Peptides against a protein of PDB entry 4XPM. Designs and how they scored, part 55

Target 1, 160 residues: chain A of PDB entry 4XPM
Amino acid sequence: VMLHSKNVKGFLENTLKPYDLHSVDFKTSSLQSSMIITATNGGILSYATSNNDVPKNSINEINSVNNLKMMSLLIKDKWSEDENDTEEQHSNSCYPVEIDSFKTKIYTYEMEDLHTCVAQIPNSDLLLLFIAEGSFPYGLLVIKIERAMRELTDLFGYKL
Target 2, 67 residues: chain B of PDB entry 4XPM
Amino acid sequence: DIKGTIAFDTHGNVIESTGVGSQRIEDIGDLSKVTLDAEGFAQVQGDSLLVHLYKRNDITLAVYTSA

## One batch from the design tools (peptide; aimed at target 1 G10)

Design b2_p27_7_s3 (made by RFdiffusion4, then SolubleMPNN; from b2_p27_7, 10 letters changed)
Fold by OpenDDE base, seed 2:
Structure b2_p27_7_s3 (fold): chain B 160 residues (1-160), chain C 67 residues (1-67), chain A 27 residues (1-27)
Amino acid sequence: as target 1 above (160 residues)
Amino acid sequence: as target 2 above (67 residues)
Amino acid sequence: VKDPDITEELDKFIKEMLEAIRERFGL
């Protein structure tokens, strides 16, 4: 199945879902945002946000989108730096993973009071980015983004 | 009897925490260094609470009890 | 594109680990 823009956005919206465990009394908030951005300049190709109460085309929405653009750019920059830093790649904030024989890395970044994680979609010019509240544990966030990436095989190898 | 839990990964990052575990995230540093038996279990006395550990598939679950 | 939600899987996994601990230590 080919991933179209509409399908991608729907997928990202699904990634926003919180974890609600019943084995133990543990529940997370929804992700604030989920995005696919370019690794080259941090441009947003697709995004979903849990704050859908803002009217479309309103000033508040514009500000929200601008904030996402800022965050995506900042995270892309940090990611780019870390991809060229061996020490950072061996920190507890970097998770090397292999998906279908493709190697990639998941990075966790604290952005002010938010918890974020980003990963290059294997062999592509794209990054998957999750933004969550500070209460969202990083270990769980990493699991979440890894599993999400495994479902984006149609984007593996995507070049701009 | 369970007072709380912490699940964490091999990087020491939290996967989940409940009860007293949520207030004892700092324990992960020490818990991650505990030697587990052949089946992946260990029991450690942590100040006023007893911690029961089990590791499977790179995830460690710590269960806190009063005894 | 498949649903990336693994809540059920993770919950089951944690449950199994918890039960293993209960059994191992008599909790």
Scores: peptide ipSAE 0.732, ipTM 0.947, DockQ to the pose 0.866
OpenDDE base, seeds 1, 3, 4, 5: peptide ipSAE 0.731, 0.731, 0.731, 0.730; ipTM 0.947, 0.947, 0.947, 0.947

Design b2_p27_7_s4 (made by RFdiffusion4, then SolubleMPNN; from b2_p27_7, 8 letters changed)
Fold by OpenDDE base, seed 3:
Structure b2_p27_7_s4 (fold): chain B 160 residues (1-160), chain C 67 residues (1-67), chain A 27 residues (1-27)
Amino acid sequence: as target 1 above (160 residues)
Amino acid sequence: as target 2 above (67 residues)
Amino acid sequence: VKDPDITEELDEFLKEMLDAIKERFGL
């Protein structure tokens, strides 16, 4: 089954929602951004942001999009380096996971004051990327992205 | 009375923290090494607080209380 | 593709963990 661009965009928008764990009296902020990018070039295929206050086609919007492009490229580069580094894959910043018999890895990266998490969609040329504020715990961010990936089965095996 | 909590994963990363737990993130290193009983529980003294531990499905919850 | 939100599940899981601790240690 194919996943249309509109459906992907809506899915990413849904991932922005915060956690409200009222049973332990803990809640998070919304994700700053949620993206699907190419593993080859870090190009953005789809994205969602929590801050939509900027008017469309404004210079500020262009700068915002350019910032996302820059971050996606930087994170792709770090991911690529770690995929070729055995030591980094055994650090506490790397989570090996298995989804429907497909193996992948989740990485956490500190980017300036932001907490980021990235994972290759199983058997694909795509990466799922979450960007959150520094107050968003890494362990919770990992849970969030792992569960999100499990819902993207239509993208498993996607090749460019 | 519960004064705070920390939940963390097997990598030592925080899942949630509240109350005094938010100020005790450095405890995770030691808490992760505590020997749990057959049911997954333990109780340890941390500073002036008592820490009550329970682990299930690779998540450890630490509850901080007085005494 | 369905909603990836697991807030309710995670909250309930943590609640069960907390309740277990309360019961075990008499809190």
Scores: peptide ipSAE 0.753, ipTM 0.951, DockQ to the pose 0.862
OpenDDE base, seeds 1, 2, 4, 5: peptide ipSAE 0.752, 0.752, 0.752, 0.752; ipTM 0.951, 0.951, 0.951, 0.951

Design b2_p27_8 (made by RFdiffusion4)
Pose (drawn by RFdiffusion4):
Structure b2_p27_8 (pose): chain A 143 residues (1-50, 63-86, 92-160), chain B 67 residues (1-67), chain P 27 residues (1-27)
Amino acid sequence: VMLHSKNVKGFLENTLKPYDLHSVDFKTSSLQSSMIITATNGGILSYATSNSVNNLKMMSLLIKDKWSEDENDTNSCYPVEIDSFKTKIYTYEMEDLHTCVAQIPNSDLLLLFIAEGSFPYGLLVIKIERAMRELTDLFGYKL
Amino acid sequence: as target 2 above (67 residues)
Amino acid sequence: IKDFATEDSEELDTFIKEMLDAITDKY
């Protein structure tokens, strides 16, 4: 099994959209970036930006390790269930940036959102949980 | 009139904020400790501003008005 | 590609509106 590079890229581009509420006068900026990376090496499989390529590689590996350390050391952590599949969503403050990371269930892949410091964490967590519900094709993807 | 709002989750993380809500994010620590009535409502205040609380689906909404 | 991100924003807006209506009815 392999990834359909163009469609995953398009998916990540779609995850970039900001929230724009009218019930209250609230709107976020769009995500800084959205990436799918390996849980193993932290390597980037696909990404979308709304800063530079060099900067994404560094943050990806960093969050991969931070996630790896938290995932087996016996911040916020949100246990989630999707169609009886389990995963965890972590938030990491990356300098002035807000980030969310979660392992795509039973897969060797992580989904990573990078937003500005003004993007509320609670909202970033909801965005990534719902985005993961659209990634059933990637559940169990093994390297 | 509504002076501001804050919505926050069970971890105390913010989902959205407007008005004075964005200036009073620190209120969440106290607000999250408020025990709501049987229907999910409460009213509390730190100062001249009245905070109306309603919680459902693990999301608490606080709206700020005058007392 | 499903435009689920726009739908998410709309659903959140509706949810927040419902919570505001409940508070208005109560107080």

Design b2_p27_8_s1 (made by RFdiffusion4, then SolubleMPNN; from b2_p27_8, 10 letters changed)
Fold by OpenDDE base, seed 1:
Structure b2_p27_8_s1 (fold): chain B 160 residues (1-160), chain C 67 residues (1-67), chain A 27 residues (1-27)
Amino acid sequence: as target 1 above (160 residues)
Amino acid sequence: as target 2 above (67 residues)
Amino acid sequence: MKDFASELSKELDKFIQEGLDAIRKKF
């Protein structure tokens, strides 16, 4: 069953939730943003943000969306560069993974004081992008995005 | 007696950190080089803390205790 | 919809707890 736009939005909203451990006293913040963007242009197809205090159609919402657009484009560009850079693909910021026989890579990028993680949805023209506060550990962010991608099988192979 | 923890992956990136572990992220570089025994354990004497290592499934858990 | 945060939290908790227990037993 194809993911409807509303389902995708809901999925992304669900990815925002923080992790809370009880074996040790560890809890993360919510992700600031979660997005599905185009690998080609960095265009945002769907997004969710943890800032729910922004009224709809407000100037603040517009500004926040514009900020997301900017970050999306920057991350897309960096991702594109790395996909054509063997050295970057062998850095500690790149995690080759295989999901259901599909290969993809997870990249971590520091954007100002934010921690970001991006991965191409297998065999698709889409990227999944997480933006978190600097306190969100990269290792955990990688695991998070991997788990999330495993739930997006309907988007595997999606071409624009 | 546990003063903190760090869990990190094979890339040396943090998965979780607590207590003194949160202030010892720089230790990962050295901890990742420690040779583990056949069961995946090691013990490393730090400055004033003892670090106990446990690795399974490509995740290393470092537990800091008093020396 | 799958609760990613809850599931992964449980997984990590399980790992950490197992590690803690194993370390306690080992040392």
Scores: peptide ipSAE 0.690, ipTM 0.950, DockQ to the pose 0.841
OpenDDE base, seeds 2, 3, 4, 5: peptide ipSAE 0.689, 0.688, 0.688, 0.688; ipTM 0.950, 0.949, 0.949, 0.949

Design b2_p27_8_s2 (made by RFdiffusion4, then SolubleMPNN; from b2_p27_8, 9 letters changed)
Fold by OpenDDE base, seed 1:
Structure b2_p27_8_s2 (fold): chain B 160 residues (1-160), chain C 67 residues (1-67), chain A 27 residues (1-27)
Amino acid sequence: as target 1 above (160 residues)
Amino acid sequence: as target 2 above (67 residues)
Amino acid sequence: LKDFATELSKELDKFIKEMLEAIRKRF
């Protein structure tokens, strides 16, 4: 079954849900945002946000979307820089991973008071981007995005 | 008996923290350098707490106890 | 679509639980 646009949106919405560990008294907040963006321009192809308090078509919604656009662009730019920086690729903010024989990297970025994580969908022009509150630990965020990418095999190799 | 936990990855980034562990994230630096035995375990004495370490699949779990 | 988030939580929780149990047995 192919991953259609609506399925992607639904998937991203699902990724927003927090981790809730019962073995230990640990639960995260929901992700603030989950997005698939272009690696070329940081354009948002699909997104989900936990902020559902904003009415549709409201000016506040527009502003929130604009904020997401700005963040996606900034993160894309940082990602692009790091992809061309050997030193950054060897920092503790970069996680080389292999999924089904495809190699990619997961980067963690501090964005003001937010914790973000971005990874190129293997062999594609797409980036998966998670934005979380500062209380969301980076190690867990990395695990989350790595597992999420494993669910997006239909997008592997996607070229714009 | 458990006073808290910290789970962290090989990059020293937190996966989870609970109890006193949440207030001792800075311990990761030292804990990551502890030599584990052949089975992946170690026990280290903290300031006032005992830390039980176990590493599996690049994840280290630290459990803080009073004894 | 499967409940990805729930599965992730379960997966990690199970893993942590197993590690906790291992520690309990060891010490």
Scores: peptide ipSAE 0.741, ipTM 0.954, DockQ to the pose 0.856
OpenDDE base, seeds 2, 3, 4, 5: peptide ipSAE 0.740, 0.740, 0.740, 0.740; ipTM 0.954, 0.954, 0.954, 0.954

Design b2_p27_8_s3 (made by RFdiffusion4, then SolubleMPNN; from b2_p27_8, 8 letters changed)
Fold by OpenDDE base, seed 1:
Structure b2_p27_8_s3 (fold): chain B 160 residues (1-160), chain C 67 residues (1-67), chain A 27 residues (1-27)
Amino acid sequence: as target 1 above (160 residues)
Amino acid sequence: as target 2 above (67 residues)
Amino acid sequence: MKDFATELSEELDKFLKEMLEAIKKKF
């Protein structure tokens, strides 16, 4: 049974929550955004943002969505380039991972002052994308996205 | 007393940093090259601070102390 | 049941705590 859009969005909203590593007295901010986008065009299929206090259909919401569209497209483009670049795939910004016998890669990208992380959902035309503040450690971002993908098995093999 | 911590992965990316560790992210390059003992521990003198290292499951934790 | 983010935080926190304690024991 495939996840409904609402279920996916709810999960993405959950991924926004910060890390609280109180044993070492460390806590992150919330993710700015969590998205599932198409690998082909960077189109947003589902998304969640931490700033949900913006009224629906407001000009601020529109601008926010437009910004997400822009970022998703840019990240998709960079991901596409790296997927065709052997050198980039062997850089410290690329984490090859295996989930349930499926191979995929996690990429970290600096986008202006933001930290981003993107990964292809195994054997699919979909990318999972996290956007965080610059203070959000890449190591944690990678861990989060890897674990998140493991929860999205219903999307494995999804083709547009 | 612990003055700070840094945890980092095998790619040298930060997992967490606290205290003086937050100001010493550049140490990861050198810390990642330290030879660990059979149990995954090492102790390294870094400037005025002592760094206690432990690696487990591809995560290295560095604890900074004065002694 | 705990949600995804909470579980992940707790898991990693526990892991780091154990590592920290191991260091304290060693040195």
Scores: peptide ipSAE 0.754, ipTM 0.956, DockQ to the pose 0.746
OpenDDE base, seeds 2, 3, 4, 5: peptide ipSAE 0.754, 0.753, 0.753, 0.753; ipTM 0.956, 0.956, 0.956, 0.956

Design b2_p27_8_s4 (made by RFdiffusion4, then SolubleMPNN; from b2_p27_8, 10 letters changed)
Fold by OpenDDE base, seed 2:
Structure b2_p27_8_s4 (fold): chain B 160 residues (1-160), chain C 67 residues (1-67), chain A 27 residues (1-27)
Amino acid sequence: as target 1 above (160 residues)
Amino acid sequence: as target 2 above (67 residues)
Amino acid sequence: MKDFATKLSEELDEFLKEGLDAIKERF
C-alpha cells in the first residue's frame, strides 16, 4: 500500500502516542511533535503535534508553527554537521542502523529542555524528527524512531 | 519485593525507569560494566539494595530489590 | 490490526515481562 500525504500525516499522528507499559509502572508523555523534513533545507513536508487546541490562524498557531520551523532548521543543520564529522558519528548520540539493507543513523539532540531524535529515512532526502519532553528517555526515543522508520518503506529512496 | 527498575541500551541511555531506579540513573555507568554470565544474568550489591541484571538483545534490565 | 503505537508498547512490555520473569526464576 502506497503512502500518500494524508497517510503520512496520520502515521505521524500515531507516533505521538505514548508508551504504556504494564509489566512495570512506566508510562511516557506523548511526543510533542513528529515531523518529516527535508534533509537539504529543513523544510517541513509533514508534521503532527500534540497541541491541537490552538485555533487556526491565531497568533498562537503561527508561533507554534514558526517554532517547529525553527527547530527543524536547527536540527537539520546539526544533523548536517554531524554527517560530515566522523567523531560525532562515533559518539554515544549516534546510532548506526540498517533497515532492509539500507544504512542510516539515528541522532539524539538535546534542544533546550526538550529531547529530540532525528534520522535520515534510508537513501532519501528526508529526515524523520521526533520532539519530546525532557522526561522522555533517549533510549526509548531511539527505539521509537527506529521502529517508525521501518514503517516508512514507501519513502525509502525518495529524492527531492 | 521489587523496589524499582531501570532498562537501558548499549549507549547507556535510559529506556525506562521506575521506583528507586528513577533515582539511580547514575548507576547505569557501573551496571553497564558488570560481567554477565552465559545466560545474561548478574547480581550486584548496590547501596543498600540488591540489583538483578538481565541483558538480551542489547537491552539491559536492572531490578532493584531489598534482598 | 494494531496500530504503530500499540505494537511498540506491546513489544517492549513483552520484553520487560520476559526479563522480570527470567530474573525471578534465576534469583
Scores: peptide ipSAE 0.718, ipTM 0.951, DockQ to the pose 0.751
OpenDDE base, seeds 1, 3, 4, 5: peptide ipSAE 0.717, 0.716, 0.715, 0.716; ipTM 0.951, 0.951, 0.951, 0.951

## One batch from the design tools (peptide; aimed at target 2 Y54 I59)

Design b2_p28_1 (made by RFdiffusion4)
Pose (drawn by RFdiffusion4):
Structure b2_p28_1 (pose): chain A 143 residues (1-50, 63-86, 92-160), chain B 67 residues (1-67), chain P 28 residues (1-28)
Amino acid sequence: VMLHSKNVKGFLENTLKPYDLHSVDFKTSSLQSSMIITATNGGILSYATSNSVNNLKMMSLLIKDKWSEDENDTNSCYPVEIDSFKTKIYTYEMEDLHTCVAQIPNSDLLLLFIAEGSFPYGLLVIKIERAMRELTDLFGYKL
Amino acid sequence: as target 2 above (67 residues)
Amino acid sequence: FAEEDSEELDEFISEMLDAIEEKIEEEE
């Protein structure tokens, strides 16, 4: 099994969109970036930006390790269930940036959102949980 | 009138904020400790501003008005 | 789906505001 590079890229581009509420006068900026990376090496499989390529590689590997350390050391952590599949969503403050990371269930891949410090964490968590519900094709993807 | 709002989750993380809500994010620590009535409502205040609380689906909404 | 997510959150928050308004009217 392999990834359909163009469609995954398109998916990540779609995850970039900001929230724009009218019930209250609230709107976020769009995500700084959205990436799918390996849980193993932290290598980037696909990404979308709304800041440079060099900067994304560094942050990806960093969050991969931070996530790896938290995932087996016996911040916020949100246990989630999607169609009886379990995963966990972590938030990490990366300098002035807000980030969310979660392992795509039973896969060797992580989904990573990078947003500005003004993007509320609770909202970023909701965004990534719902986005993961659209990634059933990638559940169990093994390297 | 409504002076501001804050919505936050069970971890106390913010989902959205407006008005004075964005200036009073620190209120969440106290607000999250408020025990709501049987229907999910409460009213508390730190100062001249009245905070109306309603919680459902693990999301608490706080709206700020005058007392 | 990203646009839909924003719309569902907007509706969700609106309904919570309406519940608060009705509660205030009852107390009055």

Design b2_p28_1_s1 (made by RFdiffusion4, then SolubleMPNN; from b2_p28_1, 14 letters changed)
Fold by OpenDDE base, seed 1:
Structure b2_p28_1_s1 (fold): chain B 160 residues (1-160), chain C 67 residues (1-67), chain A 28 residues (1-28)
Amino acid sequence: as target 1 above (160 residues)
Amino acid sequence: as target 2 above (67 residues)
Amino acid sequence: MMDKLSEELDKFIKEMLEAIKERLKKEA
């Protein structure tokens, strides 16, 4: 299955779904946002938000998008810094992972009261970014984004 | 009988927490240092609760019980 | 695909929980 822009949007929307570990009676909130951004400039290629009740073309929608742009840029900058910092790569906020022989890293960042997680799509110029409430555990967020990336193999190696 | 749970990864980050476990996230520091037996189990006397540990595939589950 | 992720982890956690329960039975 080819991942077209339309498919990517739908994929990101699906990632918003909460984790429900009913075996231990644990359930998270939905992700606030899920995005694919460029690693170079932090530009948003695709995004989904849980707050979809905002009227289209409204000022509120514009403001929300602008906020996402700001967050994406900030996270991209932090990610870029960490990718050039050996010490940060060995912190508990960095998870080296391997997916189908491709190596990448998952980073967790606290942004104000939000929990975020970002990972470079293997061998690509793209980052997958999850933004969640502070109640969303980082360990689970890492698992979520790792599993999500496994579904984005069509984007592996994508260069701008 | 279970009073709560904490699941955490090798980085000490929480995967899930329930019940009394949600109020004892700070226990992860000590729990992560517990020596597990050959099958990956251990029991640790916490506060007033007994903590049952089991690790598999880089995930540790802690189950809090009264006994 | 994504809707199965939660179930996957839940199943894993459940198995771990059951393992603990079984261990407790042996010790009893």
Scores: peptide ipSAE 0.698, ipTM 0.944, DockQ to the pose 0.835
OpenDDE base, seeds 2, 3, 4, 5: peptide ipSAE 0.696, 0.697, 0.697, 0.698; ipTM 0.944, 0.944, 0.944, 0.944

Design b2_p28_1_s2 (made by RFdiffusion4, then SolubleMPNN; from b2_p28_1, 12 letters changed)
Fold by OpenDDE base, seed 3:
Structure b2_p28_1_s2 (fold): chain B 160 residues (1-160), chain C 67 residues (1-67), chain A 28 residues (1-28)
Amino acid sequence: as target 1 above (160 residues)
Amino acid sequence: as target 2 above (67 residues)
Amino acid sequence: MMEELSEELDKFIQEMLDAIAKRAAEAA
């Protein structure tokens, strides 16, 4: 069963949910944003944001969307550079992972005061991107995005 | 009698931290170098706290206790 | 489902906590 655009949007909205560990006294904030972008141009295919206080069609909303577009492009560019840099692929900011026999990499990037991570959906032209507050630990962010990708098997091998 | 915890991955990045662990993130550098036994356990006497280490599936959990 | 991810990790952490507690008790 293929994921349709509406289903993808709903999926991304679900990824915004925080981690709440009851075994220990630990809870995160919600993700600020979650999006699927193109690996080629950094174009946003779908996105979700936890900041819904901005009125629709307002200038502030436009600025917010434009900010997401800018971040998407910047992260795509950084990702592209790292994919062509063996040294960066061996840094602590790169996590090689295998999902259902498909290999991909998860990268963590600091964007101003935000914690971000990005990963290529296996064998596809798409990237999954999480943006969180600085209080969201990178190790957990990596776990989150890995688990999220495991639920996007319909997008594996997707080519533009 | 847990005073705090730190869970971290093989890259030294935090997964979670609580209690005194949240104030001792810098300990990860040293804790990651500790040799674990065959079952994945170790104990390290720190400052005034005992650190219990356990690693499973690329996750290391450090539990800080008074003894 | 994504809402299950927190529970999955929480369960794993709990298992590790239990293992540590068990080892500590054996050493005492």
Scores: peptide ipSAE 0.722, ipTM 0.949, DockQ to the pose 0.856
OpenDDE base, seeds 1, 2, 4, 5: peptide ipSAE 0.722, 0.721, 0.721, 0.722; ipTM 0.949, 0.949, 0.948, 0.949

Design b2_p28_1_s3 (made by RFdiffusion4, then SolubleMPNN; from b2_p28_1, 14 letters changed)
Fold by OpenDDE base, seed 1:
Structure b2_p28_1_s3 (fold): chain B 160 residues (1-160), chain C 67 residues (1-67), chain A 28 residues (1-28)
Amino acid sequence: as target 1 above (160 residues)
Amino acid sequence: as target 2 above (67 residues)
Amino acid sequence: MMDKLSEELDKFIQEMLDAIAARAAAEA
């Protein structure tokens, strides 16, 4: 199945949904944002936000998008640094994972009061980025983004 | 009688926490060092709570009980 | 599917809870 722009947007919107565990009294908030960005420049290719009440072309939307652009750039920069730092790759903030024989890394970053998680889509120039509230546990974010990447096989190997 | 839970990964990062577990995230450091038996279980007596540990597929679940 | 992620993990946690319960019962 081919992932069209519309499909990607819809996918990202679905990733916003919270975890709700009934086995234990645990439920997360929705992700604040979910994005696919370029690994090269941090450009946003697609994004979804939990705050959908903002009218299009409004000042609030513009500010929101600008904020996302800023965060994406910052996270991309940090990711780039870590990808060139062996020590950082062995920290508790880095999770080497393998998906269908493709290796990638998941990084967790504290951004102000937010919990973020970023991972390179295997063999691609794209990063998947989750931004959550501080109450969203990092271990769960890692699980979430790993599972999400498993659904993005069509983007594996995507080069700009 | 479960008083709380903590699930954490091999990096010591929380997956979920409930009840008294949410107030004892700091326990992960010690809990992660507990030697599990061949089946992946252990028990650790805390201050006033018993912690039941079980690890499977790189996830450790700690269940806090009164006994 | 993304909408099944919670269910997947929840099921796993439940299984772990059950295992712990079973172990506790066996030791009693």
Scores: peptide ipSAE 0.719, ipTM 0.948, DockQ to the pose 0.823
OpenDDE base, seeds 2, 3, 4, 5: peptide ipSAE 0.718, 0.718, 0.718, 0.718; ipTM 0.948, 0.948, 0.948, 0.948

Design b2_p28_1_s4 (made by RFdiffusion4, then SolubleMPNN; from b2_p28_1, 12 letters changed)
Fold by OpenDDE base, seed 1:
Structure b2_p28_1_s4 (fold): chain B 160 residues (1-160), chain C 67 residues (1-67), chain A 28 residues (1-28)
Amino acid sequence: as target 1 above (160 residues)
Amino acid sequence: as target 2 above (67 residues)
Amino acid sequence: MAEELSEELDKFIKEGLEAIKKRLEKEK
């Protein structure tokens, strides 16, 4: 089944789910947000948030969306800078990965009290962005986004 | 018997932590430098706790025990 | 996805714990 806009939204919603281990007593919170944004302008193409308690069309919803827009832009800018910075690409906050012969990078960014990670969907003009609480460990966040990207093959090579 | 755990990746970032491990994230710096044996094991004595290391597939599991 | 990763991690941790246990037994 091809990824349609509706499917993408649903996919992102699914990425919000926390991890709950049983071998040890470890459980994460849900992601605060999961987004697909443009690498060019940081524009949000699709997003999901765990805070669904806000009524639709409410001022609070608008504010939350605006906040997401701001965060997406900031992260996009940081990502763009790092993509042009060899030193940053060799830092511990950068994870080179290969998915189906496509190379991409996962970056982790701390934004205030939030843990974020962003990755360019292989060969595309799109970024996948996860925003989590500060308690969400980066290593797990990286694994999570890597796994998520592997399920977005329909978006590989997508150009604006 | 297990007092806590830390799992971390090759970048030194936490994958999971439990128990005392959650309070010893700073140990990763030293633990990541420990030489493992051929089977991927090591033991490190740290203060009052013993840390057992197991590494496979670029993930290191540190298990904290009293002995 | 989340379930799969959780299972993988659980499997790894379980494996590690068991392996460590076995190693400790050998050292006795």
Scores: peptide ipSAE 0.632, ipTM 0.936, DockQ to the pose 0.820
OpenDDE base, seeds 2, 3, 4, 5: peptide ipSAE 0.631, 0.631, 0.629, 0.630; ipTM 0.935, 0.936, 0.935, 0.935

